# Ledger of designs, part 58: peptides against a protein of PDB entry 6KZJ

Target 1, 71 residues: chain A of PDB entry 6KZJ
Amino acid sequence: SPDLLSEVSEMKQDLIKMTAILTTDVSDKAGSIKVKELVKAAEEEPGEPFEIVERVKEDLEKVNEILRSGT

## One batch from the design tools (peptide; made by RFdiffusion4, then SolubleMPNN)

Design b2_p29_2_s3 (from b2_p29_2, 15 letters changed)
Fold by OpenDDE base, seed 1:
Structure b2_p29_2_s3 (fold): chain B 71 residues (1-71), chain A 29 residues (1-29)
Amino acid sequence: as target 1 above (71 residues)
Amino acid sequence: DENREKALKLVMEILKRLEALEKKLRELE
């Protein structure tokens, strides 16, 4: 699905920006994140693409909750 | 702080999942 692929790509880009905001590392490492390398060591997530996206959205809410806590 | 670190860790994990999903979607096209 081209629409789903576009959504996933956009989410990925948004999270890359979030990483830059959250990190305190000002070195060149902070500007160069190789997400693809992290995936190579991970197991495939079960479920259809749409189901995976929904789970990701649920987990993103956990991030939001942490950030909204202010603690 | 601790929460910021936790948030960063979760974001990185989700990024890893999205990269895998993106690859999967491209392979299906």
Scores: peptide ipSAE 0.629, ipTM 0.919, DockQ to the pose 0.599
Fold by OpenDDE base, seed 3:
Structure b2_p29_2_s3 (fold): chain B 71 residues (1-71), chain A 29 residues (1-29)
Amino acid sequence: as target 1 above (71 residues)
Amino acid sequence: DENREKALKLVMEILKRLEALEKKLRELE
């Protein structure tokens, strides 16, 4: 689905920006995230693409909860 | 900050999953 691909791509880009904000590394290399390399070593997530996206959204809420705590 | 580090770790894991999903979706097209 091109719409789902667009959504996933947008989410990925937003999260890349988040990593830049969250990282304490001030080096120029901090922005260089080799996500593809991490995927190659990981087991494929089960489920249909939509189900995976829903699980990702749940985990994004966890991120929000962590950041919202202020502690 | 510990929570910031936890958040970063989780974000990185999510990014990995999204990259895999993006690849899968492109292959299906």
Scores: peptide ipSAE 0.632, ipTM 0.920, DockQ to the pose 0.609
Fold by OpenDDE base, seed 4:
Structure b2_p29_2_s3 (fold): chain B 71 residues (1-71), chain A 29 residues (1-29)
Amino acid sequence: as target 1 above (71 residues)
Amino acid sequence: DENREKALKLVMEILKRLEALEKKLRELE
């Protein structure tokens, strides 16, 4: 689904921005994140694309909860 | 900050999953 692909792409872009905000690394590598290099074929997430997106959103909420804790 | 580090770790893990999913979606087109 092109609509789902667009949503995933936007989520990825948003998280890249979050990474830049959260990182304290001042090295030249801070701006060069090669996420695709971390993907392993043997670790393919099970389920239909929509189901995977829902699980990702749940995990993203965990990130938000951590950041909203104020601690 | 410990929480900041935890958040960063989770974000990077989610990014990995999204990259894999993005590849999967493109292959299904």
Scores: peptide ipSAE 0.630, ipTM 0.920, DockQ to the pose 0.584
Fold by OpenDDE base, seed 2:
Structure b2_p29_2_s3 (fold): chain B 71 residues (1-71), chain A 29 residues (1-29)
Amino acid sequence: as target 1 above (71 residues)
Amino acid sequence: DENREKALKLVMEILKRLEALEKKLRELE
């Protein structure tokens, strides 16, 4: 659905920004990650798109927990 | 620093998953 696609696209954009923030590399190539090239066709996540998004949200919470640890 | 690296790794993994999902969703349109 267009609503789900928009949500996924927005999450992707947010995570790209997070990647830039978390990356400590100060080189001129910093932040130039081509995520599309890293996608493997052999690794398809099972489940309906909505279910996949829910799992992603769970993992995003894990990211938040890691980042607030203070270490 | 270690946790930051772990977070970055997880974020990148999630990005890959979302990219794959976007592709699937666009193909369904």
Scores: peptide ipSAE 0.630, ipTM 0.920, DockQ to the pose 0.587

Design b2_p29_2_s4 (from b2_p29_2, 16 letters changed)
Fold by OpenDDE base, seed 3:
Structure b2_p29_2_s4 (fold): chain B 71 residues (1-71), chain A 29 residues (1-29)
Amino acid sequence: as target 1 above (71 residues)
Amino acid sequence: DENRKKALELVKKILEQLLALEKKLKEEM
């Protein structure tokens, strides 16, 4: 649906921003985003759109916990 | 920092899933 696509697009933008914040050096290979390769791998993941979004939200909570710990 | 590295890897995983989902949604349209 267009609404879901919009939501996914917004989340994507947030994650891109987070990636930029978490990378300390623009030359850091860990911060490199290879979109084509990432998409290809994730296309093989099963699940309905809602299930994928729920998994994403769960993983975001994990990210928040890691960042909040400060250690 | 190891936690920052872990966070970055998770962020990349999430972004991967979102990009794939976005592609699937666009293909349905």
Scores: peptide ipSAE 0.581, ipTM 0.902, DockQ to the pose 0.655; fails the geometry check
Fold by OpenDDE base, seed 5:
Structure b2_p29_2_s4 (fold): chain B 71 residues (1-71), chain A 29 residues (1-29)
Amino acid sequence: as target 1 above (71 residues)
Amino acid sequence: DENRKKALELVKKILEQLLALEKKLKEEM
């Protein structure tokens, strides 16, 4: 749906910002994003929209756990 | 630093999934 597409697009932009925030070293390659490469890799992974959303939720929870640990 | 690296890797994984989902949603429209 258009609403879901808008939500996904917003989340995508937020994740782009997060990579910049978490990358503090200019030499850190972890902050580099190659959209074309990421899309190709994801296309090889099977999954309907529902399964993808559930995986996103799971990984977001893991990110939150890491960031709030204080370590 | 290790936790930050792990967080960044997960963020990249999420972004990859979102990009795939976005493309699939556009195909449905």
Scores: peptide ipSAE 0.583, ipTM 0.904, DockQ to the pose 0.736
Fold by OpenDDE base, seed 1:
Structure b2_p29_2_s4 (fold): chain B 71 residues (1-71), chain A 29 residues (1-29)
Amino acid sequence: as target 1 above (71 residues)
Amino acid sequence: DENRKKALELVKKILEQLLALEKKLKEEM
């Protein structure tokens, strides 16, 4: 749906921003985003839109837990 | 530093999922 597409697009942009924040070394290529390669890898993962969104929510919770720990 | 690296890897994983989902949703339109 258009609403889901908008939500996904917004989340995508937020994650790109998070990548920049988490990358402190300018020489570290860990912050590099290769869109084409990322899409290809994820296309191999099965699931309906709802299932994918649930996985995203689970992974986001893991990120939040790590960042909240402060270690 | 280790946790920061782990967080970054998870962020990339989520981004992969969202990029694929976005592509699927756009293809439906």
Scores: peptide ipSAE 0.581, ipTM 0.903, DockQ to the pose 0.727
Fold by OpenDDE base, seed 2:
Structure b2_p29_2_s4 (fold): chain B 71 residues (1-71), chain A 29 residues (1-29)
Amino acid sequence: as target 1 above (71 residues)
Amino acid sequence: DENRKKALELVKKILEQLLALEKKLKEEM
């Protein structure tokens, strides 16, 4: 749906920003995003939109836990 | 630094999933 697409697009933008924030060394390519490669790899992952969203939510929680640790 | 690296990898994983989902959704339109 258009609403889901909009939400996904917003989340995508947030994740891109997070990638930039988490990349501390400007000399490395840790923050480099190869979109074509990322898309191709993820296309092989099975699942309906709901299942994908659930995985995203789970992984986001893991990210939050890591970032809250402060270590 | 290690945790930051782990977080970055997870963020990239999520981004992959979102990009694929976005593509699928656009194809359905």
Scores: peptide ipSAE 0.582, ipTM 0.903, DockQ to the pose 0.709

Design b2_p29_5_s1 (from b2_p29_5, 11 letters changed)
Fold by OpenDDE base, seed 3:
Structure b2_p29_5_s1 (fold): chain B 71 residues (1-71), chain A 29 residues (1-29)
Amino acid sequence: as target 1 above (71 residues)
Amino acid sequence: LTPEQREEALKLVLESLKRLEALEKKLKE
């Protein structure tokens, strides 16, 4: 639905902002991120769109906790 | 943030982003 697409787009925007905050200068750790694994998991993730969104929101909450507690 | 915490957070963010991109693609099919 258009509403769901809009929500997904807004969430993507938030994630991009978080990426910018979390990204540091080029490091060896950057090369350790298995992007292909992330893509594979995303493409094969089962469930209804709403369920996927909720799972993402849950992970975002984890990120927020890391950001808050790690200060 | 420790480097490990930052990396974990970054992984979660990147994974979420990929999930949403995949979902967006499916929604547009």
Scores: peptide ipSAE 0.637, ipTM 0.920, DockQ to the pose 0.560
Fold by OpenDDE base, seed 4:
Structure b2_p29_5_s1 (fold): chain B 71 residues (1-71), chain A 29 residues (1-29)
Amino acid sequence: as target 1 above (71 residues)
Amino acid sequence: LTPEQREEALKLVLESLKRLEALEKKLKE
């Protein structure tokens, strides 16, 4: 669906911006993140595309709560 | 943000980004 693809693209852009805000020096905790594990989880996620998007939105709400509470 | 909060947020963001990138790839196939 082109509408779904557009939504995914917009969400990606927002996440990229958040990544830029949250990333720190490689000597910090950011350097300890296991990227391989994150990729594996993404590739193995079951469910229809719309359901996956909804799950991502739920996690983004958690991020928003952290960002709001920590400022 | 505390270091722990920042790390948690970053993990969630990066995982979400990877999930969307994987989904985008599947949608284009």
Scores: peptide ipSAE 0.637, ipTM 0.920, DockQ to the pose 0.544
Fold by OpenDDE base, seed 1:
Structure b2_p29_5_s1 (fold): chain B 71 residues (1-71), chain A 29 residues (1-29)
Amino acid sequence: as target 1 above (71 residues)
Amino acid sequence: LTPEQREEALKLVLESLKRLEALEKKLKE
């Protein structure tokens, strides 16, 4: 639905901002992130669109926990 | 944030972003 597409787009924009905040200078740690594995997992994720969005929201809550507890 | 916490958060964010990009592609098809 257009409503779901809009929600997904807004969530993406928020995640892009978070990426910029969390990104560090090029280092050995940065090279350890398995981007190809992340893409593969996303491509193969089962479930209806609503279920996928809910799973993403769950992971965003994990991110929020890390950010809150690490400050 | 420790470096490990930052890395974990970044991984979660990047994975979520890729998941949403894949979903968005499907929704537009």
Scores: peptide ipSAE 0.637, ipTM 0.920, DockQ to the pose 0.546
Fold by OpenDDE base, seed 5:
Structure b2_p29_5_s1 (fold): chain B 71 residues (1-71), chain A 29 residues (1-29)
Amino acid sequence: as target 1 above (71 residues)
Amino acid sequence: LTPEQREEALKLVLESLKRLEALEKKLKE
């Protein structure tokens, strides 16, 4: 769906911006972020495209809750 | 934000980004 593809693209852009906001000197935590695990989880995720987007939105809500409560 | 809160938020964002990149690949097939 072109509409879904557009939504996914916009969500990606928002996440990139959030990454920039949240990024700090994480050299001491670099070993805790497993890039390979993130890629593997994404590739093996079950469900239809809409369901995947909804799961991402749920995680974004968790991020928003952290941002709201931590300010 | 505490360092722990920021780390959790960052992990969620990065995972979401990878999930959306994988989804884009599927949508473009």
Scores: peptide ipSAE 0.637, ipTM 0.920, DockQ to the pose 0.560

Design b2_p29_5_s2 (from b2_p29_5, 11 letters changed)
Fold by OpenDDE base, seed 3:
Structure b2_p29_5_s2 (fold): chain B 71 residues (1-71), chain A 29 residues (1-29)
Amino acid sequence: as target 1 above (71 residues)
Amino acid sequence: LSEEQRKEALELTMKILKRLEALEKKLKE
């Protein structure tokens, strides 16, 4: 749905900001991340779009927990 | 944040971003 597309786009924008904040050295950290595996996992994710979004939100909370607890 | 915590958070964030990109492509099919 268009509403879901808008939500996904907004989430992407927020995540881009987060990556910028979390990255201390782009060249060093990016090289240590297996992007191909991440892409493959993303392409193979099953479920309805709304289910995927809910799972994404749950996983995003894990990121937030790291940010909160690590300070 | 420790370096390891930042790395973990970054990896998770990038993974989520890729998932959303994949979802966006699916929604546009």
Scores: peptide ipSAE 0.658, ipTM 0.912, DockQ to the pose 0.570
Fold by OpenDDE base, seed 4:
Structure b2_p29_5_s2 (fold): chain B 71 residues (1-71), chain A 29 residues (1-29)
Amino acid sequence: as target 1 above (71 residues)
Amino acid sequence: LSEEQRKEALELTMKILKRLEALEKKLKE
């Protein structure tokens, strides 16, 4: 679905901006982040694309809650 | 944000980003 692809792309762009904001030093890499593991989990995520997006939105709310509460 | 909150938010954000990247690849297949 082109509409879904557009939504995913927009969400991705927003998250990229968020990562930049949350990073204290652009040269610092989060040592606790296991990139390979994250990639594997992402590619193995079950469900239809629209279902995955809905789950992502739910998980994004967790991030938003942190951001709101930390203001 | 506290350091812990920032770290948690960052980890979640990056995980979600990877999920979206994987999904984007699937959608473009």
Scores: peptide ipSAE 0.657, ipTM 0.913, DockQ to the pose 0.538
Fold by OpenDDE base, seed 2:
Structure b2_p29_5_s2 (fold): chain B 71 residues (1-71), chain A 29 residues (1-29)
Amino acid sequence: as target 1 above (71 residues)
Amino acid sequence: LSEEQRKEALELTMKILKRLEALEKKLKE
């Protein structure tokens, strides 16, 4: 779905910005090592695209909770 | 944010980003 693809693209762009904001140490090697596992988990995520998006939105709320609680 | 909170948020963000990248590939197939 082009509409869903657009939504995914927008979320991705927002997360890229968030990553840049949250990254304060460019030499953070720990993040790099875990990326391989993250990729595998992402590729194996079950469900229809719309279901995955809904789960992503739920998980994004967890990020938002952290950000709000830390202010 | 505390350092721990920032790290947790970053990890979650990166994980979600990878999930979206995988989904994007699926949608483009």
Scores: peptide ipSAE 0.656, ipTM 0.913, DockQ to the pose 0.551
Fold by OpenDDE base, seed 1:
Structure b2_p29_5_s2 (fold): chain B 71 residues (1-71), chain A 29 residues (1-29)
Amino acid sequence: as target 1 above (71 residues)
Amino acid sequence: LSEEQRKEALELTMKILKRLEALEKKLKE
């Protein structure tokens, strides 16, 4: 649905911003992120779009927890 | 954040980002 697409797009933009904040060195980023493997995992994710979004939201809490505990 | 925490958060963030990109493709099919 268009509403879901808009939500996904917004979340993606927020994550891009977070990536910029967390990255201190471009070379370090390239070495730390296994892009090919991450893409494969994403393509294989099962479930309906709304289910995937809910799982993503749950997993985002892991990031938030790190940020909160590391302050 | 420690370096380890930052790296973990970055990896998770990027993983979720790729998942959303894949989802966008599905939604636009």
Scores: peptide ipSAE 0.657, ipTM 0.913, DockQ to the pose 0.546

Design b2_p29_5_s3 (from b2_p29_5, 10 letters changed)
Fold by OpenDDE base, seed 5:
Structure b2_p29_5_s3 (fold): chain B 71 residues (1-71), chain A 29 residues (1-29)
Amino acid sequence: as target 1 above (71 residues)
Amino acid sequence: LSKEQREEALKLVMESLKRLEALEKKLKE
């Protein structure tokens, strides 16, 4: 749906901003994260769109907790 | 943030981003 697509787009934008905040060294980023594995996980993820969004929101809550506790 | 905390958060963010990109592709099919 267009509403869900808009929500996904907004979430992506927020995540891009968070990436910029969290990234202090591009070499550190490249060395610690397996991009290929991230892509595979995304493509193989089962579930309806709503379920996928909720799982993402759950992980974002974990990120928020890290950010709150580390400041 | 400690380095470990930052890296964990970054991993979660990047995985989420890839998951949303895949979902976005499905929504546009």
Scores: peptide ipSAE 0.644, ipTM 0.919, DockQ to the pose 0.566
Fold by OpenDDE base, seed 4:
Structure b2_p29_5_s3 (fold): chain B 71 residues (1-71), chain A 29 residues (1-29)
Amino acid sequence: as target 1 above (71 residues)
Amino acid sequence: LSKEQREEALKLVMESLKRLEALEKKLKE
């Protein structure tokens, strides 16, 4: 649905910003992240679109916990 | 953040981003 697409787009934009914040140096472990595996997992993820979004939100909550507690 | 915390957060964020990008592509097909 268009509403879901809008939500996905907004979440994606937020994640892009977070990525920029967390990447402090080009020599960081960001370069060692296995992007290929991340993409593969994303493409093969089962479930309806809404369910996938909810699962992503669960992982984002973990990120939020790290960011809040790691001050 | 500690190095480990930052790396974990970054991994989660990047994975989530890729998942959403894949989903967005599917939604537009």
Scores: peptide ipSAE 0.642, ipTM 0.919, DockQ to the pose 0.554
Fold by OpenDDE base, seed 3:
Structure b2_p29_5_s3 (fold): chain B 71 residues (1-71), chain A 29 residues (1-29)
Amino acid sequence: as target 1 above (71 residues)
Amino acid sequence: LSKEQREEALKLVMESLKRLEALEKKLKE
């Protein structure tokens, strides 16, 4: 749905901002992150769109916890 | 943040981004 697409787009924007904050050196991180596996997992993920979004939100909560408690 | 914590957070963020990109493609099909 259009509303879901808008939500996904907004979440992507937030994640891009977080990536910029967390990335200290783009070149270093590009070599260490298993991008192919991440993409593969994403493409093969089962479930309804809402379920996928909720799983992403759960992982983002983990990120927020790391950011809050790791300082 | 420790280096490990930052990298873990970054991994989660990048994975989430890829998951949302894949979802977005599916939603547009």
Scores: peptide ipSAE 0.641, ipTM 0.919, DockQ to the pose 0.583
Fold by OpenDDE base, seed 2:
Structure b2_p29_5_s3 (fold): chain B 71 residues (1-71), chain A 29 residues (1-29)
Amino acid sequence: as target 1 above (71 residues)
Amino acid sequence: LSKEQREEALKLVMESLKRLEALEKKLKE
């Protein structure tokens, strides 16, 4: 769906911006995060596109909770 | 944010980004 693709693209853009904001060390973009593990998780993602998007939205809500409570 | 909180948030964001990139690839196939 072109509408779904557009939504995914917009979400990606938001996440890229959030990554930049959360990354304080410019010399270490990922820090101690295992990027390979993240890629593997993405490749093994089960479910229909809508279900995947919903799971991502749930994780983004967790991020928002961290941002709100961490002040 | 504490360092731990920032790292957790960053992990979630990066994983989400990778998941969406994988999904985007599937949608374009």
Scores: peptide ipSAE 0.642, ipTM 0.919, DockQ to the pose 0.544

Design b2_p29_5_s4 (from b2_p29_5, 8 letters changed)
Fold by OpenDDE base, seed 1:
Structure b2_p29_5_s4 (fold): chain B 71 residues (1-71), chain A 29 residues (1-29)
Amino acid sequence: as target 1 above (71 residues)
Amino acid sequence: LSEEQRKEALELVMKIYQQLLALEKKLKE
């Protein structure tokens, strides 16, 4: 689906923007991210598109909770 | 946000980014 692909691409762009907002500097960015966990997550089977979408929704909710509670 | 909260949010954002990359691959298969 070209529409879905376009939407996914847009969301990726938004996430990069969020990264810039949440980091203070390059050194902080490198130290703040748990690289080993990201590597592990990347090695896991993503599943079918629907399953991936569900995980995205779940993790987005976690981000939202942090942003709301941290105010 | 506390430093810990900010770090957790960053990790989640990067995780979601990786998930979207996987989704793109699946959609292009």
Scores: peptide ipSAE 0.658, ipTM 0.937, DockQ to the pose 0.588
Fold by OpenDDE base, seed 3:
Structure b2_p29_5_s4 (fold): chain B 71 residues (1-71), chain A 29 residues (1-29)
Amino acid sequence: as target 1 above (71 residues)
Amino acid sequence: LSEEQRKEALELVMKIYQQLLALEKKLKE
């Protein structure tokens, strides 16, 4: 779906903005982020679009929970 | 946010980004 692709692209842009907000120091990011886990996750079979969407929703909720609870 | 919470959130955001990349690939198949 072209509409979904557009939405995904927009969400990617939003996530980049969030990354900038959450990153206080570039050096800290490079040294403290579990890059190996991200790489491992990226190597896993993503599944069908619906499955990916559900995982995205789940992880977004986790982010939101952190943001809300950490204030 | 604590530093740990911020890191966790950041990791999740990056993970989601990767998921979206995977989604884009699947949608283009």
Scores: peptide ipSAE 0.660, ipTM 0.938, DockQ to the pose 0.588
Fold by OpenDDE base, seed 4:
Structure b2_p29_5_s4 (fold): chain B 71 residues (1-71), chain A 29 residues (1-29)
Amino acid sequence: as target 1 above (71 residues)
Amino acid sequence: LSEEQRKEALELVMKIYQQLLALEKKLKE
């Protein structure tokens, strides 16, 4: 749906902002990350939209836990 | 955040971003 697409686009923008906040190296947008693991994750079959949404929720919760515990 | 926590969070954020790209692709199919 167009509403969902809009929400996804907005979330992408928010995540880019978070990336900037989480990086400490001004010259490296990705910072020191496990590139190999990230590539592997990207190549993994995403599944159907509902399944992707559930994974997003799961991973977002992990991010939230890190942020909450680290502040 | 510790360096490790920050790194983990960053990796997760980037992973989610990739998931959203995949979602967009699926929604546009």
Scores: peptide ipSAE 0.661, ipTM 0.938, DockQ to the pose 0.572
Fold by OpenDDE base, seed 2:
Structure b2_p29_5_s4 (fold): chain B 71 residues (1-71), chain A 29 residues (1-29)
Amino acid sequence: as target 1 above (71 residues)
Amino acid sequence: LSEEQRKEALELVMKIYQQLLALEKKLKE
């Protein structure tokens, strides 16, 4: 679906913006992020689109919880 | 946000980004 692809593209752009916001020190390499875990996550089978969407929703909720609790 | 919270959020954002890349690939199949 072109509409869904467009939505995904917009979400990607929003996430890039969030990355910039969360990176306080531009000279820092993402503040000692656990690169190993990210690599492992990328190697995992993503599953079918519905499954991916569910994971995205779950992780977005976690982000929201962090942002809320940190205020 | 604490430094740890910021890092965790950033990791999650990057994870979600990877998920969206995977989703795009699936949608283009």
Scores: peptide ipSAE 0.661, ipTM 0.938, DockQ to the pose 0.570

Design b2_p29_6_s2 (from b2_p29_6, 14 letters changed)
Fold by OpenDDE base, seed 1:
Structure b2_p29_6_s2 (fold): chain B 71 residues (1-71), chain A 29 residues (1-29)
Amino acid sequence: as target 1 above (71 residues)
Amino acid sequence: SEAQKRALELVMETLKRVEALKKKLEEEA
């Protein structure tokens, strides 16, 4: 599905942006992160695409909650 | 902060899942 692929591509871009912001705001321990290398090292996720999408959305919600609440 | 560190770790893991999903969708052509 081209529409689903487009949505997933947008999610990927948002995650890259968040990574860039967080790496500049955290301590020196973060160092330089090679997003391209992380992408290449991606492992296969089990389940149907729609199930994986839901898991990703849940994780994004968790990220937002951590940043908002500080916990 | 520790919260920012936790958030970064989760973002990186989520990015891995998103890339895996994208690969699956692309394989369907």
Scores: peptide ipSAE 0.454, ipTM 0.861, DockQ to the pose 0.702
Fold by OpenDDE base, seed 5:
Structure b2_p29_6_s2 (fold): chain B 71 residues (1-71), chain A 29 residues (1-29)
Amino acid sequence: as target 1 above (71 residues)
Amino acid sequence: SEAQKRALELVMETLKRVEALKKKLEEEA
C-alpha cells in the first residue's frame, strides 16, 4: 500500500541519517554504502511485508539501545 | 568505539532489508 511504502521510505531515510552520523565516529566499514548490491539477498527475507517492517523496527530499537548503553 | 561499530553494522544490515522491502512493495503496485 502507499501508506506502507511511505513508512518504509521514511525508515530508509532515518537509517541513512544514522549511518551518516555513525560513520563520522567509526573508521571501520565506513566506506561506500552499496545497498543495491545486497537487495537480492534481502529479498529472500521471509514473512509478510508488515512482519518484516516490525522486525526492522525491532532492529532500530536494538540500535538505539546499543548507542544509549554503549554495549 | 566497538559499540558504535556494532550499531553501524546493524544499521547497514537493516538498511539492506528496508531497500529490498521497498522494492518488493513497489513491485506489488
Scores: peptide ipSAE 0.454, ipTM 0.860, DockQ to the pose 0.646
Fold by OpenDDE base, seed 3:
Structure b2_p29_6_s2 (fold): chain B 71 residues (1-71), chain A 29 residues (1-29)
Amino acid sequence: as target 1 above (71 residues)
Amino acid sequence: SEAQKRALELVMETLKRVEALKKKLEEEA
């Protein structure tokens, strides 16, 4: 679906922005993101698109919890 | 902070899954 692809593209951009924000005070984790490498590593990511989206949502909630609680 | 490091790691792993999803969708086209 082109609509889903567009949504996923926006999600990707948001994650990249989050990465940039989080690396501002974490120099030891700072570094260039190699998208090509991430794509290659993700070729074996299991599950249908819906299942992957659910895992993404779960991880985003975990990120929010860490940032909110500081733990 | 350690919390920021953990958050960053999760973001990077999530980004990998998003890339996988994008690849799957592109392969279906």
Scores: peptide ipSAE 0.452, ipTM 0.859, DockQ to the pose 0.778
Fold by OpenDDE base, seed 4:
Structure b2_p29_6_s2 (fold): chain B 71 residues (1-71), chain A 29 residues (1-29)
Amino acid sequence: as target 1 above (71 residues)
Amino acid sequence: SEAQKRALELVMETLKRVEALKKKLEEEA
């Protein structure tokens, strides 16, 4: 689904932005995150795409809660 | 802070999942 792919792409970009905000390393030698390399460690995310998206949204909610509450 | 560290770790794991999902969807196209 092109709509789902677009949504997932947006989530990816948002996560990258959040990573940049949360990192405190301001050195010019700060390494960029190679997401594709990280994914290679995990063969496959189980479940249908819709179900995986829901899990991602749930995790994002958890992130927001941590940042909002400071806990 | 420790909270920021926890958040960052969760973000990175979620990013990994999202990238895997994106790849799955691209393969279906």
Scores: peptide ipSAE 0.445, ipTM 0.861, DockQ to the pose 0.680

